# Peptides against a protein of PDB entry 1IK9, part 96

Target 1, 211 residues: chain A of PDB entry 1IK9
Amino acid sequence: MERKISRIHLVSEPSITHFLQVSWEKTLESGFVITLTDGHSAWTGTVSESEISQEADDMAMEKGKYVGELRKALLSGAGPADVYTFNFSKESCYFFFEKNLKDVSFRLGSFNLEKVENPAEVIRELICYCLDTIAENQAKNEHLQKENERLLRDWNDVQGRFEKCVSAKEALETDLYKRFILVLNEKKTKIRSLHNKLLNAAQEREKDIKQ
Target 2, 207 residues: chain A of PDB entry 1IK9 as posed
Amino acid sequence: MERKISRIHLVSEPSITHFLQVSWEKTLESGFVITLTDGHSAWTGTVSESEISQEADDMAMEKGKYVGELRKALLSADVYTFNFSKESAYFFFEKNLKDVSFRLGSFNLEKVENPAEVIRELIAYALDTIAENQAKNEHLQKENERLLRDWNDVQGRFEKAVSAKEALETDLYKRFILVLNEKKTKIRSLHNKLLNAAQEREKDIKQ
Target 3, 195 residues: chain B of PDB entry 1IK9 as posed
Amino acid sequence: MERKISRIHLVSEPSITHFLQVSWEKTLESGFVITLTDGHSAWTGTVSESEISQEADDMAMEKGKYVGELRKALLSVYTFNFSKESAYFFFEKNLKDVSFRLGSFNLEKVENPAEVIRELIAYALDTIAENQAKNEHLQKENERLLRDWNDVQGRFEKAVSAKEALETDLYKRFILVLNEKKTKIRSLHNKLLNA

## One batch from the design tools (peptide; made by RFdiffusion4, then SolubleMPNN)

Design b2_p15_3_s3 (from b2_p15_3, 8 letters changed)
Fold by OpenDDE base, seed 1:
Formats: structure tokens, C-alpha cells, sequence
Structure b2_p15_3_s3 (fold): chain B 211 residues (1-211), chain C 211 residues (1-211), chain A 15 residues (1-15)
């Protein structure tokens, strides 16, 4: 089961933060349980897949688009843009929410909730879920941090090896050229010496022919 | 202000999860605010630095060690080892906790709490803090995940460059040796040719003298 | 003769 808790402000009680918990199986489209609490009282309702489909049809909205709007309204909480307005009557236990556009507000959905007999249990469970989520997220953060530190070390190690390889390549090239030049110069000197010997031999032969 | 919320079980109500909130400035040693809630009622007390010092003295415990035990008891919650036992009287608003050792249990500390007049506000604020902490931790997780992915890419890029550098070094060495061998062989051939010319010239001169 | 031998020895060192 997936769960999301969001802070909302009710039109009827704008100064009191309410908490909207939505819980669902796999997809919000398949239905969900909605719980509203003010930290003293709690109200819960189950919204079926059929009710979601009916609300989409009543709005003449494509179901996927409607579920997308439900997700934004119910799971995001009051985003800073006040795009969604929440209404709840404690008397009728009727919960409804509106989407506020620039020129038009329209009801996006409505649910009948029931007052929970033991709100303290619901509140405790909600707090437990929050604490569990905090602990899980902390463990993930610590793991990711350690992994980042590992990856950074590994990167530095490879970078250092790469720089050493570049330097070693340049040094090797320089050394090979130096060795090549030495051997080449030796061979050039030997060739020059042999040419001089040939020239001298030719000059001596020309002298021997000319007595 | 730092804050930690933990789940605890009271000896008097072992079936009902209670929440222990501790809030402090910089260090727990300088004092803290303790809040206990069952999701319906809340109790709060302020523990001063002087009270912490007095409790440490009464226990004949070094203050740093005592604060270390307070931190373990009050901030860790009921660790799985039941090392700390929590007691609270709703009638007297007296909160005390014990450290359970193998052969001895001893009172680690005690606080007088006061029943909060508006527990719903305390509970709402506690839930708000949990939700804020979840959001902050999620943002940190997303950031760390993105950084992890970046570091992994950067590592792969440098690793690939390193492998290319190694291969390029080996290829360069091989190419330089091949070029060197070619030039060396040309010079050797030229030297051999010049030696043959010298031998022929010497043989012709010996014929001219004998003739 | 000695010059020829020296050239032949240098030739053998180059082979």
C-alpha cells in the first residue's frame, strides 16, 4: 500500500493546518482511502474505482486526466499556488475540493467521510508512518552519501592514473626519440666516414695513374 | 533548535505507542524541552541545564556520561534492546525513565511535565515537523542520487580515457619501433653498399699495382 | 690487405 500525507488548509478553518492522508494500492485510479485530521478529530472515507470513474464521467473528463488531477490535488498538498481549495463540513462529513483557474473554479471531487471513533489511534499511526519514513529516508541518505564518497574516491584514483599515463606516454615518446636520434647519428657518422674513405681511395688511384 | 521525535512505550500503557519529542538548542546538555503525546493528550516540560547537572550529581555520574545516557534514552527511542524503560503518570504528570542492565535497573532521570491545554496544536506541529523532515530528506535524497549519477558518469568517462591512453601508449611504442627499424635498415643497407664499393676500389688498385 | 680486412670486419658487424 502506498501512502501520502499532505498539509491542507480548509476553507472553513484556514488557520488550522489539517492533514490529508491518502492511501492506495498500486494506482490511485483503483481507489483509495482518504483520512483527514486536525490533530484532535479524524475522518476517513473509502473512494472506490467506480466512484472515481463516476466523478470523471460527471465532469466529462477523460479518466486518466481526472486521476492526474486527483493526484495533484490529493497528493501534492496545498502547493504554493493555491490551485486546489479544500472544503470540509464537520457536520455533514462532506469533503470536496476545487480547482481554481484564473477565471473559473470548479469542483474536482467530493467524498463522504466518517468520523473516526478513536482518532488517537489514527493520529498515532500517522505519526508512526512519518517516523518510519524519516528513518528510511535517513538510511537512504546515509547510503547515498557513502556511495558518493566512494565514487569520488574512485574518480580521483582513476584521474590520477590517467594523468600519470599521459605523462608516461609523453616521457616514453621523448625517450624513444632521443634513443632513435642517437642511433641515427651514429649511422650517419659511419656513412660519412665511408664516403670520405671512398673519396680518398679515388684520389690516390688518380695519383698512381698520373708517373 | 534541534528536535528529535521517538516512539516509546510506557510501562503503564504498553499497548499504546507514545511519542517523545525532545527539542534543544545546540547541545542537549544546555537543557531541552520534552513533549510526550499519545495522539490525544500532550504533556510538555522544560528541563534546564541545572536540572541535568543536579540529576548527574545525584547519580554520582560524570555529566558528560550522564548526557550521553540521556541522549541514548531520549533521542534513540525504544531501541530493540529495551535498555531504557519509560514511565509516565498521567495523574501526577511525572515522567521518569530507567536504564535496565542485566542485574540492575536504575532511574536515569525524571521530569515533571504539564498537561498541554491544546494538545491538537502540539500534535499538528509535530506532524508538520515530520512532514517537513520528510520533504527535506527527499530533496536531499534526490540531490544525492543525481550527484551519484553524475559521479558515476564522470568515473566512466575518465576510466574510458585512461584505457584509451594505455592503448595509445602501447600503439605509439609499437609505431615508433616500426619506424625506427625501417630507418635503421635503410642506413644498414647504405653502409653495406658503401663497404662493397670500398672493397671493389681496393681490389682494382691492387690489380693496377701488380700490373 | 689490413684495410680490406678491417672493412670486411666492419661489414660483418653491420650484417
Amino acid sequence: as target 1 above (211 residues)
Amino acid sequence: as target 1 above (211 residues)
Amino acid sequence: DERLKKIEEEKKKLE
Scores: peptide ipSAE 0.010, ipTM 0.828, DockQ to the pose 0.054
Fold by OpenDDE base, seed 4:
Structure b2_p15_3_s3 (fold): chain B 211 residues (1-211), chain C 211 residues (1-211), chain A 15 residues (1-15)
Amino acid sequence: as target 1 above (211 residues)
Amino acid sequence: as target 1 above (211 residues)
Amino acid sequence: DERLKKIEEEKKKLE
């Protein structure tokens, strides 16, 4: 089961933060359990897949698009954009919410809730879920932090090897050029010496022919 | 202000999870606010630095060690080790906790709490804090995940550059050796040719002298 | 003469 808890503001009680818990299996489309609390009272209702389909049909909205709007309304928390307005009557236990657009507001959904007899148990379970989620997220954060530190070390190690490789390449090139220049100069000197010996031998032969 | 919320089990109500909130400034040693709730009622007390010092003195415990034990008791949550036992009387609003060791149990601390007149507000604020903490931890997780993905890419990029550098070094060495071998062989061939010309010139001169 | 000239030309190519 998946769960999301969001803060909402009810039009009827704008000064009191309410909490909207939605619980579902795999997808919100297959139905969900909605729980509303003000920290004193709690109200719960089950919304079936058939009810979701009927609401989508009544709105003349494609079901996937409708479920997408439900997800935004019920799972996002009241984002600062006031795009979704929540209404609840404690007397009738009727919960409904509207989507507010620039030129049009429309009811997105409505649910009959039931007052929970033991709201403290629901509230305790909600707090437990929050604490479990915090602990799980902290463990993930610690793991990711350790992995980040490992990756940074590994990066520094490879970077250091890369810099050493670049330096070694430049040093190799310089050393090879120096060695080859020396050997080439020796060979050039030897060729020059042999040419001079050939010239001298030719000059001596020309002298020997002239007697 | 720092805050920690923990689940505890009271000896008087072992079937009902209670929540212990501790709030402090900088260090627990400087004092803290303790809040207990069962999701219906709430109780709060302020513990001063002087009270902490007095409790440490009464226990004949070094203050830093005592604060260390308070931190373990009040901030860890009831770890599965039952090392700390929590007691609360709703009638007297007296909260006390014991450290259980193998052969000895001792009272670690005691606090007078006051019943909160509006427990729903305290519970709502506690839930808000949990939701804020979840959101902050999720944002940290997402950030660390993105950074890990970046570091992994950066590592792969440097690794690829390193491998290219190694290959380029080997290729450079091979190319330089090939080029220099060619040039050296040309010079060796020229030296050999010049030596042969010198030998022939000497042989011709020896023939001319015998003639 | 021609052999000497050829050696001198090869010498100039070696400088």
Scores: peptide ipSAE 0.010, ipTM 0.827, DockQ to the pose 0.057
Fold by OpenDDE base, seed 2:
Structure b2_p15_3_s3 (fold): chain B 211 residues (1-211), chain C 211 residues (1-211), chain A 15 residues (1-15)
Amino acid sequence: as target 1 above (211 residues)
Amino acid sequence: as target 1 above (211 residues)
Amino acid sequence: DERLKKIEEEKKKLE
């Protein structure tokens, strides 16, 4: 079961933060349970897949688009754009919400809720869920932090090896050139010496012919 | 102001999860506000730095060690070891907690709490704090995740450059050796050719003398 | 003869 808790403000009670809990299985389209609380009282209702389909049809909206709007309204809370307005009557237990666009306001959905007999239990469970979510997210944060530290160490290690490899390549090239220049110069000196010996031998032969 | 909310179980009501909120400025040693709730009622008390110091003295415990135990008891919640036991009387509003060790149980602290007149406001604020903490931790998780993905990409880039550097070093060494061997062999061939010319010149001179 | 021998010895050192 998936769950989301959001803060909402009711048009009837704009000074009192309410909490909207939505619980569902896999997808919101399959239906959901909605719970509203003000920290003292709680109200709960169940919305079926058939009711969602009927409401989409009544609105002449494609079901996937309608569910997308339900998700934004019910799971996002009052997003920073105040696009969704929530209404609830404690007397009738009728909950409805509207989407407000610049040129059009329309009712997106409505639910009959029932007053919970033991609201303290619902509120305790809601707080427990929040604390469990905090603990889970903290454990994820600690894991990601340790992984970041590992990746940074590994990056620094490879970077250091790469820099050493670059330096070693340049050093190797320089050393090889120095060694080969020495050997080549020795061979060039020997070639020059042999040429001089040939020139001297030719000059001596020319002297021997001239007697 | 720092705050921690924990789940606790009271010895008097072991079936009902209670929530213990502790709020403080910078350090718990400077004093704190304690709030207890069962999701219907709330009780609050203030503990001063002087009361903490007096309790440490009465226990013949060093203040830093005592504050360390307070932090474990009040901020950890019932840790998995059930080392701390919590007691509360709704009639007297007296809250006390004990540390249970294998051979010794002792009272670690006690506080007089006052019943909150509007518990719904305290509960709403507590839920708001939980939701704000969830949102903050989610933003941290998303940031750490993006950083992990960045570090992984950067690691893969450096690793690929390192592997290319190693291969380029080996290729450079091989290419340099091949080029130098060719040049050396050319010089060796020239030296051999010049030696043969010297031998031939010497043989011709010896023929001319015999002639 | 001695010059020839020395050149041949140097040739052998180059092979």
Scores: peptide ipSAE 0.010, ipTM 0.827, DockQ to the pose 0.057
Fold by OpenDDE base, seed 3:
Structure b2_p15_3_s3 (fold): chain B 211 residues (1-211), chain C 211 residues (1-211), chain A 15 residues (1-15)
Amino acid sequence: as target 1 above (211 residues)
Amino acid sequence: as target 1 above (211 residues)
Amino acid sequence: DERLKKIEEEKKKLE
């Protein structure tokens, strides 16, 4: 089961932060449980997949688009200021919310809620969920931090080996060229010496024939 | 200001999760504000640096060790099960907690709390803090995840370059040896040919002298 | 190293 808790402001009580909890399975489209609290009282309602489909049809809106708007209103908390307006009557337990556009405001959804008999239990469970979420996120942060530090070390090690490999390649090339040039020069000198000996022998033979 | 919220169980109400909030500046040793709530009522007390020092002295405990025990009791939440026992009287507003060792239990600290007139405000603020902490931790997680993915890509890129460098070094060495052996063999053949020409010239000269 | 040594040995055989 997925859950999202957000802060909302009611038009009737703008100075008092309210909390909107939405709980669902897999997708918001399949239906959800909604809970509103002011930290003293709590109100809960269940919205079925059928109700979501009916509201989308009544609005002449494509279901996926409607669910997308519900997700923005109910799960994003205070999205960009003033795009969604929330209204609740404690007397009628009627909750409704509007989408405000520049030229038009329209009701996006409405729910009948029931007052919870033991609001303290709902509030305690909500706080427990927040604390569990904090603990899970802290454990994830610590894990990711340790992985980040490991990857940074591993990167530095490979980078250092790479730089050494580049330098070793250049050094190898330079050393091989120097060594081979020396050997080649020795062979060139030997060839020159042998050619000079052949020329001298030919000149001596020509002198011996001329007597 | 630092804050920690934890779940505790009271000996008098073991079935009802209570929340212990501790707020302090820089260090717990400098004093702290403690708040207890059951999701309906709230109680608050202020503990000064002087009170912490006095309790440490009364216990004949080194202050740093005492503060270390306070931190474990008040900030770790449910540490390892049953090490710390919490007691609270709603009538006297007296809060005390004990450390349980195998052979000895002793009172670690005690505080007089005051009942908060508007518990809903304290509860709302507590929930707000939890939601803010969740949002901050989520942002940190997303950042660390993006850095981890970047570092992994960078590591793979350098590793691939390193492997190519190793292979290129071996290929370079092999190619250079092959090329230089060819050139050396050509020079060897030329030297052998010149030596044979010198031997033939010497043999012809010896024939001409005998003639 | 061994191939360089072989080239040096073949160099020595060529004196």
Scores: peptide ipSAE 0.014, ipTM 0.833, DockQ to the pose 0.024; fails the geometry check

Design b2_p15_3_s4 (from b2_p15_3, 8 letters changed)
Fold by OpenDDE base, seed 4:
Structure b2_p15_3_s4 (fold): chain B 211 residues (1-211), chain C 211 residues (1-211), chain A 15 residues (1-15)
Amino acid sequence: as target 1 above (211 residues)
Amino acid sequence: as target 1 above (211 residues)
Amino acid sequence: DERLKEIEEKKKELQ
């Protein structure tokens, strides 16, 4: 089961933070359990896939788009944009929410809730879920931090090897050029020496022909 | 202000998860606010630095060691080791906890709490803090995940550059050797040609002297 | 030289 807890403000009680818990299996489309609490009382309702389909049809909205709007309304929390307005009557246990657009407000959904007989148990379970989620997220943070430190070390190691490879390439090039210049100069000197010997031999032969 | 919320089980109500909130400034040693809730009622007390010092002295424990034990008891939650036992009387509002060792149990601390008149507000604030902590930890997780993905890309980039540098070093060495072998062979051929010309000139001179 | 500069710049972005 997946779960999301959000803070909401009810139009009837804007000074009191309420908590909206939504629990579902696999997808929100297949139905969900909605729980509302003010930290004293709790109200719960089950919304079936058929009810979601009926609400989408009544709105003349494509079901996937409707579920997408439900997800934004019920799972995002009251984002600062007041795009969704939540209403609840403690007397009728009727919960409904509206989407506010620039020129139009419309009811996005409505649910009959039931007052929980033991709200303290629901509140304790909600706090337990929050604490479990904190612990799981902390463990994930610690894992990601250790992985980050590992990746940074591995990066520094490869970077250091790369810099050594660049320097070794330049050193190799310089060494090879120096060695080859030496050998080439020796061969050039030997060629010049042999050319001079050939010139001298030709001059001596020209002297021997002139007796 | 720092805060920690823990699940505890009271000896008097072992079937009901209680929540222990501890809030402090800088260090637990300088004092803290303790809040206990069962999701219906809440109790709060302030523990001063002087009370912590007095409890340490009464226990004949070094203050830093005592604060270290308080931190384990009050901030770790009831770890599975039952090392700390929590007791609370709803009638007297007296909270105390014991450290259980193999052969000895001793009272580690005791606090007078006061029943909160508006427990719903305390519970809502506690849930708000949990939700804020979840959001902060999620944002940190997302940041660390993005950073890890960045570091992994950067590692792959440097690794690919390193492999290219190694290959380029080998290619450079091979190319330089090929070029130098060509030039050296040309010079060797010229040396051999000049030597043959010198030998022929010497043989012709020896014929001219015999003639 | 240019490749070493690129490496030094990337080192600064990682600090």
Scores: peptide ipSAE 0.000, ipTM 0.840, DockQ to the pose 0.005
Fold by OpenDDE base, seed 5:
Structure b2_p15_3_s4 (fold): chain B 211 residues (1-211), chain C 211 residues (1-211), chain A 15 residues (1-15)
Amino acid sequence: as target 1 above (211 residues)
Amino acid sequence: as target 1 above (211 residues)
Amino acid sequence: DERLKEIEEKKKELQ
């Protein structure tokens, strides 16, 4: 079961923060349980897949698009306060919400809720869920932080090895060139010496023929 | 102001999860506000720095060690249930807690609380704090995840450059050796050719003298 | 990056 808790302000009670819990199985489209609380009283309703389909049809909206709007209204929390208006009658237990677009508001959905007999249990379970979510998110944060520290160390190690490899490549090239120039110069000197010996031998032979 | 909310079970009501909120300025030693709720009623008390000092003295415990035990009892949440026992009388509004060590329990602290007139406001504010903490932790998780993905990309880039540098170093060494061997072999061939010409010239000169 | 390119270019000039 997935769950989302959000803060809402009712048009009738704008000074009192209310909490809207939505719980569903796999997809919001398959139906959901909606729970409203003011921290003292609680109200719950079950919305079926058939009711969601009927509301989409009544709105002349494609079901997937309608569910997409429900998701934004019911799960996003206090989105920018200007986008969704929430209304609830504690007397009739009728909950409805509107989407505000420029100068026009339209009803997005409406649900009949039932007053919970033991609101304290609902509130305790809601707080438990919040505390569990905090603990899970803290554990994820600690894990991600440790992983980031590991990745940063690994990056610094590879970067240092890369810099050493670049320097070692340049040093290798320079050393090889220096060594080969030395050996080549020795061979060039030997070739010049042998050529001079050949020239001298030819000059001596020309002297021996001339007697 | 720092705040911590934890779940506790009262010895008198072990089936009902209670919530213990502790709020303090900078350090727990400077005093704190303690709030207890069952999701319907709430009780609050202020514990001063002088009361903390007096309780430490009454326990014959060093103040820093005592505050360290208070921190474990009041802020750790439901630590392993076996370590701390919480007691509260709704009639006297007297809250006390014990540390359990093997076969011996001892009182760690006790506070007089006052029943809150508007518990719904305290509960709403507590839920708001939980939801804000969830949002902050989610934002941290998203940030750390993006940073993790960045660091992983940067690591893969440097790793790929390092591997290319290693391969390029080996290829450079191999290529330089091949080229220099070719040039050296040419020079060795030229030296051998010049030596043979010198030997032939010497043999011809020895024939001309005998002739 | 530029220095790796320069080394590759010098490797080509030696070819």
Scores: peptide ipSAE 0.000, ipTM 0.841, DockQ to the pose 0.011
Fold by OpenDDE base, seed 3:
Structure b2_p15_3_s4 (fold): chain B 211 residues (1-211), chain C 211 residues (1-211), chain A 15 residues (1-15)
Amino acid sequence: as target 1 above (211 residues)
Amino acid sequence: as target 1 above (211 residues)
Amino acid sequence: DERLKEIEEKKKELQ
């Protein structure tokens, strides 16, 4: 089961932060449980997939677009200021919310809620969920931090090996050329020496023929 | 200001999760504000640095060790099961907690709390803090995830360059040796040819002298 | 290391 808790302000009580909890399975489209609390009282309602489909049809809106608007209103918390307006009557338990556009406001959804008999239990469960979420996120953060530190070490090690490989390649090329030039020069010297011996032998033979 | 919220169970109400909030500046040793709530009622007390020092002295415990035990009891939440036992009287507003060892339990600390007049405000603020902490931890997790993905890409890029450098070094060495052997063999062939010419010239001269 | 030794040995054969 997925859950999202957000802060909202009611038009009737703008100075009192309310909390809107939405709980669903797999997708918000399949239906959800909604809970409103002011930290003293709580109100809950269940919204079915059929109700979501009917509200989308009544609005002449494509269901996926409507669910996308519900998700922005109910799950993003205080999205960008003033885009969604929340209203709740404690007497009628009627909850509704509007989308505010520049020239038009329209009701995006409405739910009948029921007052919870034991609001303290709902509030405790809500706080427990927040604390569990904090603990899970802290554990993820510590894990990601350790992985980040490991990857940074591994990167530095490979970078250092790469730089050594580049330098070793250049050094190898330079050393091989130097060694090759030495051996080549020895062979060139031997060739020159043998040519000079051939020239001298030819000059001596020409002297022996001239007696 | 630092804050920690934890779940505790009271000996008198073991089936009802209570929440213990501790708020402090810089260090717990400098004093703290403690708040207890059951999701309906709230109780608050202030503990000064002087009270912490006095409790450490009364226990004949070194202050740093005592603060270390306070931190485990009050900030770690439900630490390992059954090490700390919490007691609270709603009538006297007296809160105390014990450390349980195998052979001995002893009172680690005690505080007089005051019942909060508007518990809903304290509960709302507590939930707000939890939601803010969730949002901050989510933002940190998203940042660390993006860094981790970047470092992994950078590591793969350097690793691929390193492997190419190793292969290129081996290829360079092999190519240089092949080219050098070709040039050396040409020079060796030229030396052999010149030696044969010298031998032939010597044999011809020996024929001319016998003639 | 081993390939450097093989290369040094081949260098000795080329002398």
Scores: peptide ipSAE 0.000, ipTM 0.839, DockQ to the pose 0.016
Fold by OpenDDE base, seed 2:
Structure b2_p15_3_s4 (fold): chain B 211 residues (1-211), chain C 211 residues (1-211), chain A 15 residues (1-15)
Amino acid sequence: as target 1 above (211 residues)
Amino acid sequence: as target 1 above (211 residues)
Amino acid sequence: DERLKEIEEKKKELQ
């Protein structure tokens, strides 16, 4: 079961933060349980897949698009854009919400809720879920932080090895060139020496022929 | 102001999860506010730095060590080791907690709490704090995840450059050796050719003298 | 990449 808790404000009670819990299996489209609380009382309702389909049809909206709007309204809470307005009557237990566009406001959905007999249990469970979510997210943060530190160490190690490899390549090239220049110069000197000996031998032969 | 919320179980009500909120400024040693709730009622008390010091003295415990035990008891909740036991009387509003060791149980601290007149407001604020903490931790998780993905890409880039550098070093060494061997062999061949010409010139001169 | 290219270009000039 998936769950999301959000803060909402009711048009009837704009000074009192309410908490909207939505619980579902796999997808919101398959139906959901909605729970509303003000920290003292709680109200719960179940919405079936058939009710979601009927509401989409009544709105002349494609079901996937309607579920997409339901998800934004019910799981995001009052997003920063105040696009969704929530209404609840404690007397009738009727919950409805509207989407506000520039030129049009329309009811997106409505649910009959039932007052919970033991609201303290629902509130305790809601707080437990929040604390469990905090603990899970903290464990994920600690894991990601350790992994980040590992990746940074590994990056620094490879970077240092790369810099050493570049320097070692330049040093190797320089050393090889120096050694080969020495050997080549020795061979060039030997060639010049042998050439001079050949010239001298030719000059001596020309002198011996001239007596 | 720093805050921690934990789950506790009271010895008098072991079936009902209670929530212990502790709020403090900078350090727990400077004093704290303790709030207890069962999701219906709430109780609050203030503990001063002087009361913490007195309780440490009454226990014949060094203050820093005592505050260290307070932090474990009040901020960890019932840790997995059940080292701390919590007691509360709704009638007297007396809260106390014990540390359980193998051979000794002792009272670690006690506080007089006051029943909150509007528990719903305290509960709403507690839920708001949980939701804010969840949102903050989620934003940290998303940031760390993006940073880990960046570090992994950067690591792969440097690793690929390092491997190319190693291969380029080996290829450079091999190519330099091949080129130098060719040039050296040419010079060796020229030396041998000049040496043979010198030998032939000497043999011809010896023939001309005998002639 | 640029430094590897410079080394390859200097390697061509010595050919």
Scores: peptide ipSAE 0.000, ipTM 0.841, DockQ to the pose 0.011

